# Designs tried in a protein design run: peptides against a protein of PDB entry 4ASU. Part 83

Target 1, 270 residues: chain A of PDB entry 4ASU
Amino acid sequence: ATLKDITRRLKSIKNIQKITKSMKMVAAAKYARAERELKPARVYGVGSLALYEKADIKTPEDKKKHLIIGVSSDRGLCGAIHSSVAKQMKSEAANLAAAGKEVKIIGVGDKIRSILHRTHSDQFLVTFKEVGRRPPTFGDASVIALELLNSGYEFDEGSIIFNRFRSVISYKTEEKPIFSLDTISSAESMSIYDDIDADVLRNYQEYSLANIIYYSLKESTTSEQSARMTAMDNASKNASEMIDKLTLTFNRTRQAVITKELIEIISGAA
Target 2, 83 residues: chain B of PDB entry 4ASU
Amino acid sequence: FTFASPTQVFFNSANVRQVDVPTQTGAFGILAAHVPTLQVLRPGLVVVHAEDGTTSKYFVSSGSVTVNADSSVQLLAEEAVTL

## One batch from the design tools (peptide; made by RFdiffusion4, then SolubleMPNN)

Design b2_p13_5_s3 (from b2_p13_5, 6 letters changed)
Fold by OpenDDE base, seed 4:
Structure b2_p13_5_s3 (fold): chain B 270 residues (1-270), chain C 83 residues (1-83), chain A 13 residues (1-13)
Amino acid sequence: as target 1 above (270 residues)
Amino acid sequence: as target 2 above (83 residues)
Amino acid sequence: SEALKKFQEALDK
């Protein structure tokens, strides 16, 4: 490689390093906020899921319509955040299909669709884009919930798949159940609950869905930002190492060129 | 008893004596061993009566309240403020 | 930028 080539490559890598360092800082700031906002969101979301856990709602086997909601974002450069969700979605979809269920998919964030488009395009109902630019709000979750409920797809049960935040260096892809109004209404375990007005139950379910989506978004966001921070840190370190290596190569090459020129001068071959 | 909004937690698995909630069907008091029920909140006042006799008041917007068979209660408001 | 795309591809591997 010529000195010019090495210099060009050095410049390119240095620029990348600047970008990755900047992105790391941005991700760190977003992570700190996300983690703070996740604390109440967990209590809120887990509280919403409490009914389903305690009531042990079961979907009859004859019910075939299953909805998978994958939660991620539009934004890349966050390691395996998107692929982990997509992998679990694929696994779940395959298992459900093998069980004779009809599977439809909703993607929260464009990256899910990007990953699954080739293999699962026919199963997608809707993809929510523009996720991840701003911290998710309950309003955002409500919009998603409303759109889902208004989609006309009458699922019996569903799965929301998202990355649960564990620590700055760890997340786990998890699944939580979503149930249709009909499934909840018909569940034997729900008989212990006092006479619930149908309208009340409908509204309750709408809130439940929004709550769970909100929770999943908060978990996902926190996981994503932490993963991005780590990814950008790793990228910055890798760039640094490459810069060091190339700098050494540059210096060696420079010395070789100088030596060659000196030899040519001394030998009179120039 | 758990009482939270998306952005704030007021009670997390706490023991309380009574919680008065505003629901679309009417305000009712949740006592110990209340029958399981699901309700939707209307804008109004939530009053939490602690075991120590203290009373806390909150204004809530929309949301849900769940009373489970195990006497656990989840009060989830879209918006809530301490009064 | 193309560089960012390549970087993303590398990180996704």
Scores: peptide ipSAE 0.019, ipTM 0.888, DockQ to the pose 0.016
Fold by OpenDDE base, seed 2:
Structure b2_p13_5_s3 (fold): chain B 270 residues (1-270), chain C 83 residues (1-83), chain A 13 residues (1-13)
Amino acid sequence: as target 1 above (270 residues)
Amino acid sequence: as target 2 above (83 residues)
Amino acid sequence: SEALKKFQEALDK
């Protein structure tokens, strides 16, 4: 490689390093906010899921319609955030299909569709786009919940798949159950609950769905920002190492050029 | 007893004496060993009676309240403010 | 944006 080529490459990598450092700082700021907002959201979301855990709601085996909701975002450069969710969705879809269930998919964030469009396009009901630019609000979750409930798809049971935040360096893809109103209403374990008005139960379920979606969005966002911060840090370090290597190569090449020029002068070949 | 909004936690697995909640069917008090029930909140006043005799008041917009068989209670409001 | 796309592709490799 010529000195010019090495210089050009050095300049390019230095620019990339500047970009990755800037992105790291942005991700760090967003992460800090997301983590703060996740604390109450987790209590809220886990509280909403408590009924399903305590009531041990079971879907009858004769019920065949299953909904998978994958939660991620539209934004890249966050490591395995999207692929982890997609992988879990694929696994769940395959298992359900093997069990004779009908599977439909909802993607929260465009990246889910981007990954699954070729293999699962026929199973997609809807993809929610424009996710991840702003922190998710309860209003956003409510819109998603409402659209799902009004979609006309009569699922019996569902799975919401998202990345749960563990730490700045760790997340785990998890699945939480979603139940239809009919499934909840017909569950034997619900008999212990006092006479619940059908309208009350419907409204309750709407809140529950919104709550779970909100929770999943907050977990996903925190995980994503953390992962992006880590990815950008790693990229910056890798760029630094590459700069060091290329700088050494540049110095060696420069010395070789000088030596060649000296030899040419001494030999009278120039 | 857990009482939270999407943005704020007021109680997290706390022991309380009584919680008064505004529901669509009317306000009712949740005591220890209350029968399991599900209700939807209407805008109104939540009153939490702590075991130490202190009373806290909150205004809530909408949401849900769950009383489970194990006597755990989840009060989840869309919006809530301390009064 | 093209540089970012190339960078993403490189990170995904």
Scores: peptide ipSAE 0.019, ipTM 0.880, DockQ to the pose 0.015
Fold by OpenDDE base, seed 5:
Structure b2_p13_5_s3 (fold): chain B 270 residues (1-270), chain C 83 residues (1-83), chain A 13 residues (1-13)
Amino acid sequence: as target 1 above (270 residues)
Amino acid sequence: as target 2 above (83 residues)
Amino acid sequence: SEALKKFQEALDK
C-alpha cells in the first residue's frame, strides 16, 4: 500500500470513529430517557398483563388462528436487537405451524419485514413503519392496536415478541400472550368475574392490547438504545485499534520509502 | 392495589382500604375482598382511601380497572393527575 | 445519510 492509500484509509477510519462516537452519545441520551420512561411503563404494562396471568386464560386446542406481533424498529446499528426478535418469531411460527396452527405476522418496525420477507412474506398482514425515530407514545400504541383490531384477521390468540430490557448490557427476547375478544369472552376462567357487559369487555380488551403494545415498545426502545450505545462504543474502539495499526504501518512504510530514495540517490539511479 | 398511567405510578402493589372509581356503568367502591370484575373508566374522580385514614384524589381520563380473585387490583388510566 | 449507509455496508462486511 502506498503512503497515499494508507493516509486515505486513516482519514476514512477517523471519520467513521467520529461518527460512531457521535452516535454513541445520541444513543446514550436516548437510552437515559427511555430507561426513565420504562419504569412507569413497566408497572403499567405488567399491570395490564395481570388479568391474563391471574385468570389463566386458555385457548381451546381446536382454535387454530394465531397472530404473532414482532416489535422492533426501523433503525439499524443496534447489534442483534432485530435479529433476536426475528429469530424468535421464526421459531414460534415454525412451532405453531407444526402444531397445525395458522400463523399470521405483524411487524412493528421495518427491520422485521426486512429480515422475514423472503421466508414469511405470505404470512405478513401488515408492517408498521416509522418506528424508532421518536420515543413511542401511548398514542402510537393505540394506533397500532386499532389497526390490528381492524385488520380483519380473526385470530384466536396471539403472541407479542419483543426485547425486554434487563440492563445496559443485557436484554432478553420475550413473548407475551394476546387474546382475542372472543377467546376472552368464552374463557371458562372468566366465569369468576362478575357479569361483564359485552361493550365493557370490548373496550377493556382494546385498552389491554394498547397497553401491552405500549409496554413492549418501551421495553424494545430501551433495549435498542442500550444496544446501539454498546455497538457504537465497540465500533469506536475497533476504529481506534485500526487507526493505531495503520499509523504503525504508515510509519514503517514511510521509513521504507525514505530508505529506498536514499539508495536510489546513492546508486545514481535517479 | 396498583394505580398507574403510562407515564406515572401512583400506587404499586399497595394495601389500601378502599378505592372509588368512575366507570362507564357507574361509580363503585372497591373494598377488601371485592368480587372479581372488569370495568372501563370514564373521566372522573378516583378516590383512594388508605388504611391510615388518608384520602387521595385523582382525576382520570379513561382506562381500565381489574379486580382479581386474589384481591389484587389494577387501575390503569390513560391519563391521571393528582388532585 | 450516505455516510451512515456506507458505514452500515462496511459493518455488514
Scores: peptide ipSAE 0.015, ipTM 0.885, DockQ to the pose 0.015
Fold by OpenDDE base, seed 3:
Structure b2_p13_5_s3 (fold): chain B 270 residues (1-270), chain C 83 residues (1-83), chain A 13 residues (1-13)
Amino acid sequence: as target 1 above (270 residues)
Amino acid sequence: as target 2 above (83 residues)
Amino acid sequence: SEALKKFQEALDK
């Protein structure tokens, strides 16, 4: 490589390093906000899931339609955030298919579609794009919930798959159940809940779905920003190492060029 | 008793004496050993009666309330403010 | 930026 080539590459890597450092700082700010907003969201979301846990709602085995909602974002440079969700979605889809279930997929965030498009394109109902630029709001979750409910797909049971935040250095991909109105209304365990009006139950379920989606988005966002911080830090370190390596190469190449020029001068071949 | 909005937690697994909630089917008071029920909130006043006799008032928008067989209650409002 | 895209592609690999 010529000195010019090395210099150009050095400049490029230095620019990338500046960008990754900047992105790290941005991710840090977003993470701090996301973590603060996750605290109430977790209480809210876990509260919404409490019914399903306490009522022990079960879907009859003869019911075959299953919905998988994968939650991530449109934005990359966050390590294994997207691939972890996609991996679990694939595993769940395969297990359900092996059990004779019909599986449909919804992707929250374009990255899910990007990963699963080749193998699962026919199973996708819808992909929500423009996820991750701004912190998710309850309004956003409500829109997703409404679109799902109006999609015309009559699922019996579903799974929402997302990254649960543990710490700045750790997240875990988890699954939470979602149930259709019909499944809830027909569940024997719901008999203890007296005088539930059908309209009330429908509205309740709409809120429940929105609540769970909102919770999953908040967990996902916090996990993503944390992972992005780590990824950008690693990228910055890698860039630094590459800069050092190229600098050494530059120095060696420069010396070689000088030596060659000297030899040419001495040999009269100049 | 858990009472939260997406952005704020008012009560988290707390013991309370009574909670009055505005529902679409009517306002009702949740007492100890209330029968399990599911309701949807209408905009209105939530009143929480603590065991110490303190009464707190909140305005809520929409949401849900769940009373479970184990006497746990989840009041989840889309928006809520302390009055 | 194109540089970020290339970087992402490199990280995804």
Scores: peptide ipSAE 0.017, ipTM 0.888, DockQ to the pose 0.016

Design b2_p13_5_s4 (from b2_p13_5, 5 letters changed)
Fold by OpenDDE base, seed 3:
Structure b2_p13_5_s4 (fold): chain B 270 residues (1-270), chain C 83 residues (1-83), chain A 13 residues (1-13)
Amino acid sequence: as target 1 above (270 residues)
Amino acid sequence: as target 2 above (83 residues)
Amino acid sequence: SEALERFRAALAA
């Protein structure tokens, strides 16, 4: 490699390092906020899921329509955040298909579509874009919930897949159930909840769906920002190592060039 | 008894004496061992009566309330503020 | 610059 080539590469890597350092700081700030906002969101979301756990809602075997919602974002450079969700989506889709279920997919965040487009394009109902630039709000979750309910796909049961935040260095991809209004209304275990007005139940389910989506978004965001912070830190360190290596190479190459030039001068070839 | 909004937790698995909630079908009081029910909140006043006799008031916008067979209650409001 | 552009593209994507 010529000195010029090495210099160009050094400049490029240094620029990348600046960007990764900056992104690390941004991610750190976003992470801190996300973690703070996750605390109440988790209580809120887990509270919304309590009914399903306590009622032990079962979907009849004859019901075949299953919805998978994958939750991530539009933004990359966050380690295995997106691939982890996609992997579990694939696994779940395969298992459901093997069980004779019809599977449709909703992607929250464009990265899910990017990963699954080739293999699962026909199963996608909708992909929500513009996820991850701003912290998710309940309004955002409500929009997603509404779009899902209005999609025309009459699912019986669903799965929402997202990364649950554990710590700054750990997340776990998890799945939570989603049930259609019809499934809930027909569930035998719901009989103990007497005299539920149909309109009330509908509205309740709309809130429930929005609540669960909101919760998943908050978990996902916190996990993502933490992972991005780590990824950017690693990238910065890798860049630093590469800079050091290239700098040594540059110095060696420079000396070699000088030596060559001196030899040419001494030999009278120049 | 759990009472939370997306952004704030007011009660988390707490024991309370009574919770008065504004629902679309009307306001009702949730007592101990209340029958299981699902309701949707209307904008209005939530009153929490603690075991120690303390009464707390909250304004809520919309949301849901669940009373389970095990007497657990989840009050989930889209927006809620302490009064 | 190509590496930087790819990086930026990955950020935008």
Scores: peptide ipSAE 0.011, ipTM 0.881, DockQ to the pose 0.017
Fold by OpenDDE base, seed 5:
Structure b2_p13_5_s4 (fold): chain B 270 residues (1-270), chain C 83 residues (1-83), chain A 13 residues (1-13)
Amino acid sequence: as target 1 above (270 residues)
Amino acid sequence: as target 2 above (83 residues)
Amino acid sequence: SEALERFRAALAA
């Protein structure tokens, strides 16, 4: 490589490093906010899921319609955040299909569709785009919940798949159950709950769905920002190492050029 | 007893004596060993009676309340403020 | 859908 080539490459990598450092800082700020907002959201979301865990809601085996909601975002450069969700979705879809279930998919975030469109396009009901530009709100979750309920797909049971935040260096893709109003209304385990009005239960279920979606979005966002921060940090470090290597190469090459020029001068060949 | 909104936690797995909640079907008090029930909140006042006799008042906009067989209670409000 | 449009609008806001 010529000195000019090395210099050009150095300049390019230095620019990339500046960009990755900037992105790291942005991700760090978003992560800090997301983590703060996740604390109450987790209590809220886990609280909403408590009924399903405690009541042990079961879907009859003869019911075959299953909905998978994958939660991620539109934004890249965050490691395996999207692929982990997509992988889990694929696995779940395959398992359900093997069990004779009909599977439909909702994607929250365009990245899920981008990964799954080739293999699962026929199973997608809807994809929500423009996710991840701003922190998700309960209003956003409510809109998604409403759209799901109005999709016309009469699922019996569903799964929401998202990345649960563990720490700044760790997340885990998890699945939580979603039940249709009909399923919860007909569940034998619900008989212990006193005098549940149908309208009350409908409204309750709407809140529950919104709550769970909101929770999943908050977990996903926190995980994503943390992962992006880590990814950008790694990219910056890799760039730094490459800069160091190229700088050494530049210095060696420069010395070689000088030596060659000196030899040419001494030999009278120049 | 857990009482939270999407943005704030007021009680997290706390022991309380009684919680009065405004529901769409009418206000009711949740005592120890209350029968399992599901209700939807209407805009109104939530009153939490602590074991030490102190009371706290909150205004909630909407949401849900769950009383489980194990006596756990989840009060989840869309919006809530301390009064 | 209207809901999707509202969501997009809210996110763009």
Scores: peptide ipSAE 0.018, ipTM 0.904, DockQ to the pose 0.130
Fold by OpenDDE base, seed 2:
Structure b2_p13_5_s4 (fold): chain B 270 residues (1-270), chain C 83 residues (1-83), chain A 13 residues (1-13)
Amino acid sequence: as target 1 above (270 residues)
Amino acid sequence: as target 2 above (83 residues)
Amino acid sequence: SEALERFRAALAA
C-alpha cells in the first residue's frame, strides 16, 4: 500500500472513531435516563404480572390461537438486541407450531419485521414503527395495547418477548404471558376471586395488557441503550487499535520510501 | 402491598393494616386477609393505613387493584400523587 | 454521515 492509501484509511478510521465516541456518549445519556425510569416501571410491570403468577392461569389445550409480541426498536448499532428477540420468537413459534397451535406475530419496532420478514411474513399481524427515538411512555403502550385489542385477532394465549435489563453489561431475553379475556374469565384458578363483573374484568385486562407492554418497552429500551453504549465503546477501541497499527505501517512505509529514493539518487537512477 | 404508577413507586411489598381504594362500584377497604378480588380504579382518594398508625392519602386516576389469596395486594394507578 | 454509513455496512457484513 502507498502512503496515500494508508493516509486515506487512517483518516477514514479516525472519522469512524469520532462518530462511535459521540454515539457512545449519546447512548450513555439515554441509558442513564432509561435506567432511572425503569426502576418504577419494573415495580409497576412486575406488579401487573403478579396475578398471572399467583393464579397460575392455564390455557386449555384445545385452544389453538397464540399471539407472539416481539419487543425491540427501529434503531441499529446495539449488538444482538434485535437478533436475540427474533431468535426467541422463532423458537417459540416453532414450538407452538409443533404443538399444533396457530401463531400470529406482532412486532414492536421495525427491526423485528426486517429480520423475520422472509420466513414469517404470513404470520405478521402488524408492525409498530417509530420505536426508539424517544423514551416510551405509558401512552405509547396504551396505543399498542388498543391496536392489538382492536386488531380483530382473537387469540387465546400470547407471549411477549423482550430483553430484560440485568446490568450495564448484561441483558436477558425473557418471555411473559399474555392472556385473552376469555381465557382469564374461564380459568378454573380464577374461581377463588370474588364475583367479578364482566365489564370490570374486561377493563382490568386492558390495563393489564398496557401495563405489561409498558414494562417490556422500558426493559427493552434500557437494555438497548446499554448494549449500544457497549457496542460503541468496543467499536471505538477497535478503531483505536487499527489506528495504532496503521500508524506503525505508515511510519515503516515512509522510511522505506525515503530509503528507496536515496538509493535511486545515489545510484543515478532517479 | 405494592402501590405504584408507571413513573413512581409509593409502596413496594410493604406491610400495611388497611388500604381504602376508590373503585367504579364505590370505595372499599382492604384489610389483612381480604378475600381475593379484582377491581378497576376510578378517580379518587386512596388511603393507606400503616401498621405504625400513620395514614397516607393519595389521589389516583384510573388503574387496577388486585387482592390475591396470599394477601398480597397490587394497586396500580395510571397516575397518582401524594396529598 | 458517509463514514457512519460505511461503518454500518461493515457491521452488517
Scores: peptide ipSAE 0.008, ipTM 0.874, DockQ to the pose 0.015
Fold by OpenDDE base, seed 1:
Structure b2_p13_5_s4 (fold): chain B 270 residues (1-270), chain C 83 residues (1-83), chain A 13 residues (1-13)
Amino acid sequence: as target 1 above (270 residues)
Amino acid sequence: as target 2 above (83 residues)
Amino acid sequence: SEALERFRAALAA
């Protein structure tokens, strides 16, 4: 490569490094907010899941309709955030299909659709886009819940799959159950609860669904921002290493050019 | 006893003597070791009676309250403010 | 409310 070529590459990589550093800072700011907002959201979300855990709601084996909700975002450059969710969705879908279940999918965030469209397009009910630019709100979760409830798909049970935040350097893809009103109302374990009105149970189920979705969004957002910080840091380091290598190449090439020019001058070829 | 909104936690796995909640069917008092129940909230006043005798009041919007067999209680409100 | 509007507008099947 010529000196000009190397210089051009150096400039390009330095610019990329500036961008990745900037993105890291932006992600850091968003992470700080997300982590702060996750604290109450986790208590709230775990509280909403408590009934299903404590009552040990089970779906009869003869019930066949299963819904998978994958939670991520529209935004890239965050490591394995999206692929991790998609991988677990694929695995669960395959297992359910092998068990003779009907599987439908909802994607929260465009990246889920991007990954699964080719192989699972027929199973998608809906995809929610415009996820990840702003922190998710309970209102956002309510919209998703409402859309699901109005979709006409009468699932028996489902799974919401999302990345749970562990630390700034760690997340874990997890699954939480969702249940239809019919499944909840028919569960024998619910008999211990005192005289629950059907309307009350319906309202509870709808509210719970929104709660769980909200919780998953908050976990996902925090995980994503932390992962993006890491990804951008790694990108910046990689750029730095490349700059160092190219700088060495530049120096070597420069010396070679100088040597050649000197030889030409001494030999009278110039 | 857990009492939270999406954005704020008021109680997290706390021990309380009694919680009064506004339900769609009327006022409901939850005592320690209450039988399992599930209710939805209407806008109104929540009163938490702590073991030490302290009483705290909150205004809540919509939400739910669940009492489980293990005596755990989850009070979840869409909006809640301290009074 | 703005976020809600975005979600509503960005629904895709």
Scores: peptide ipSAE 0.010, ipTM 0.885, DockQ to the pose 0.075

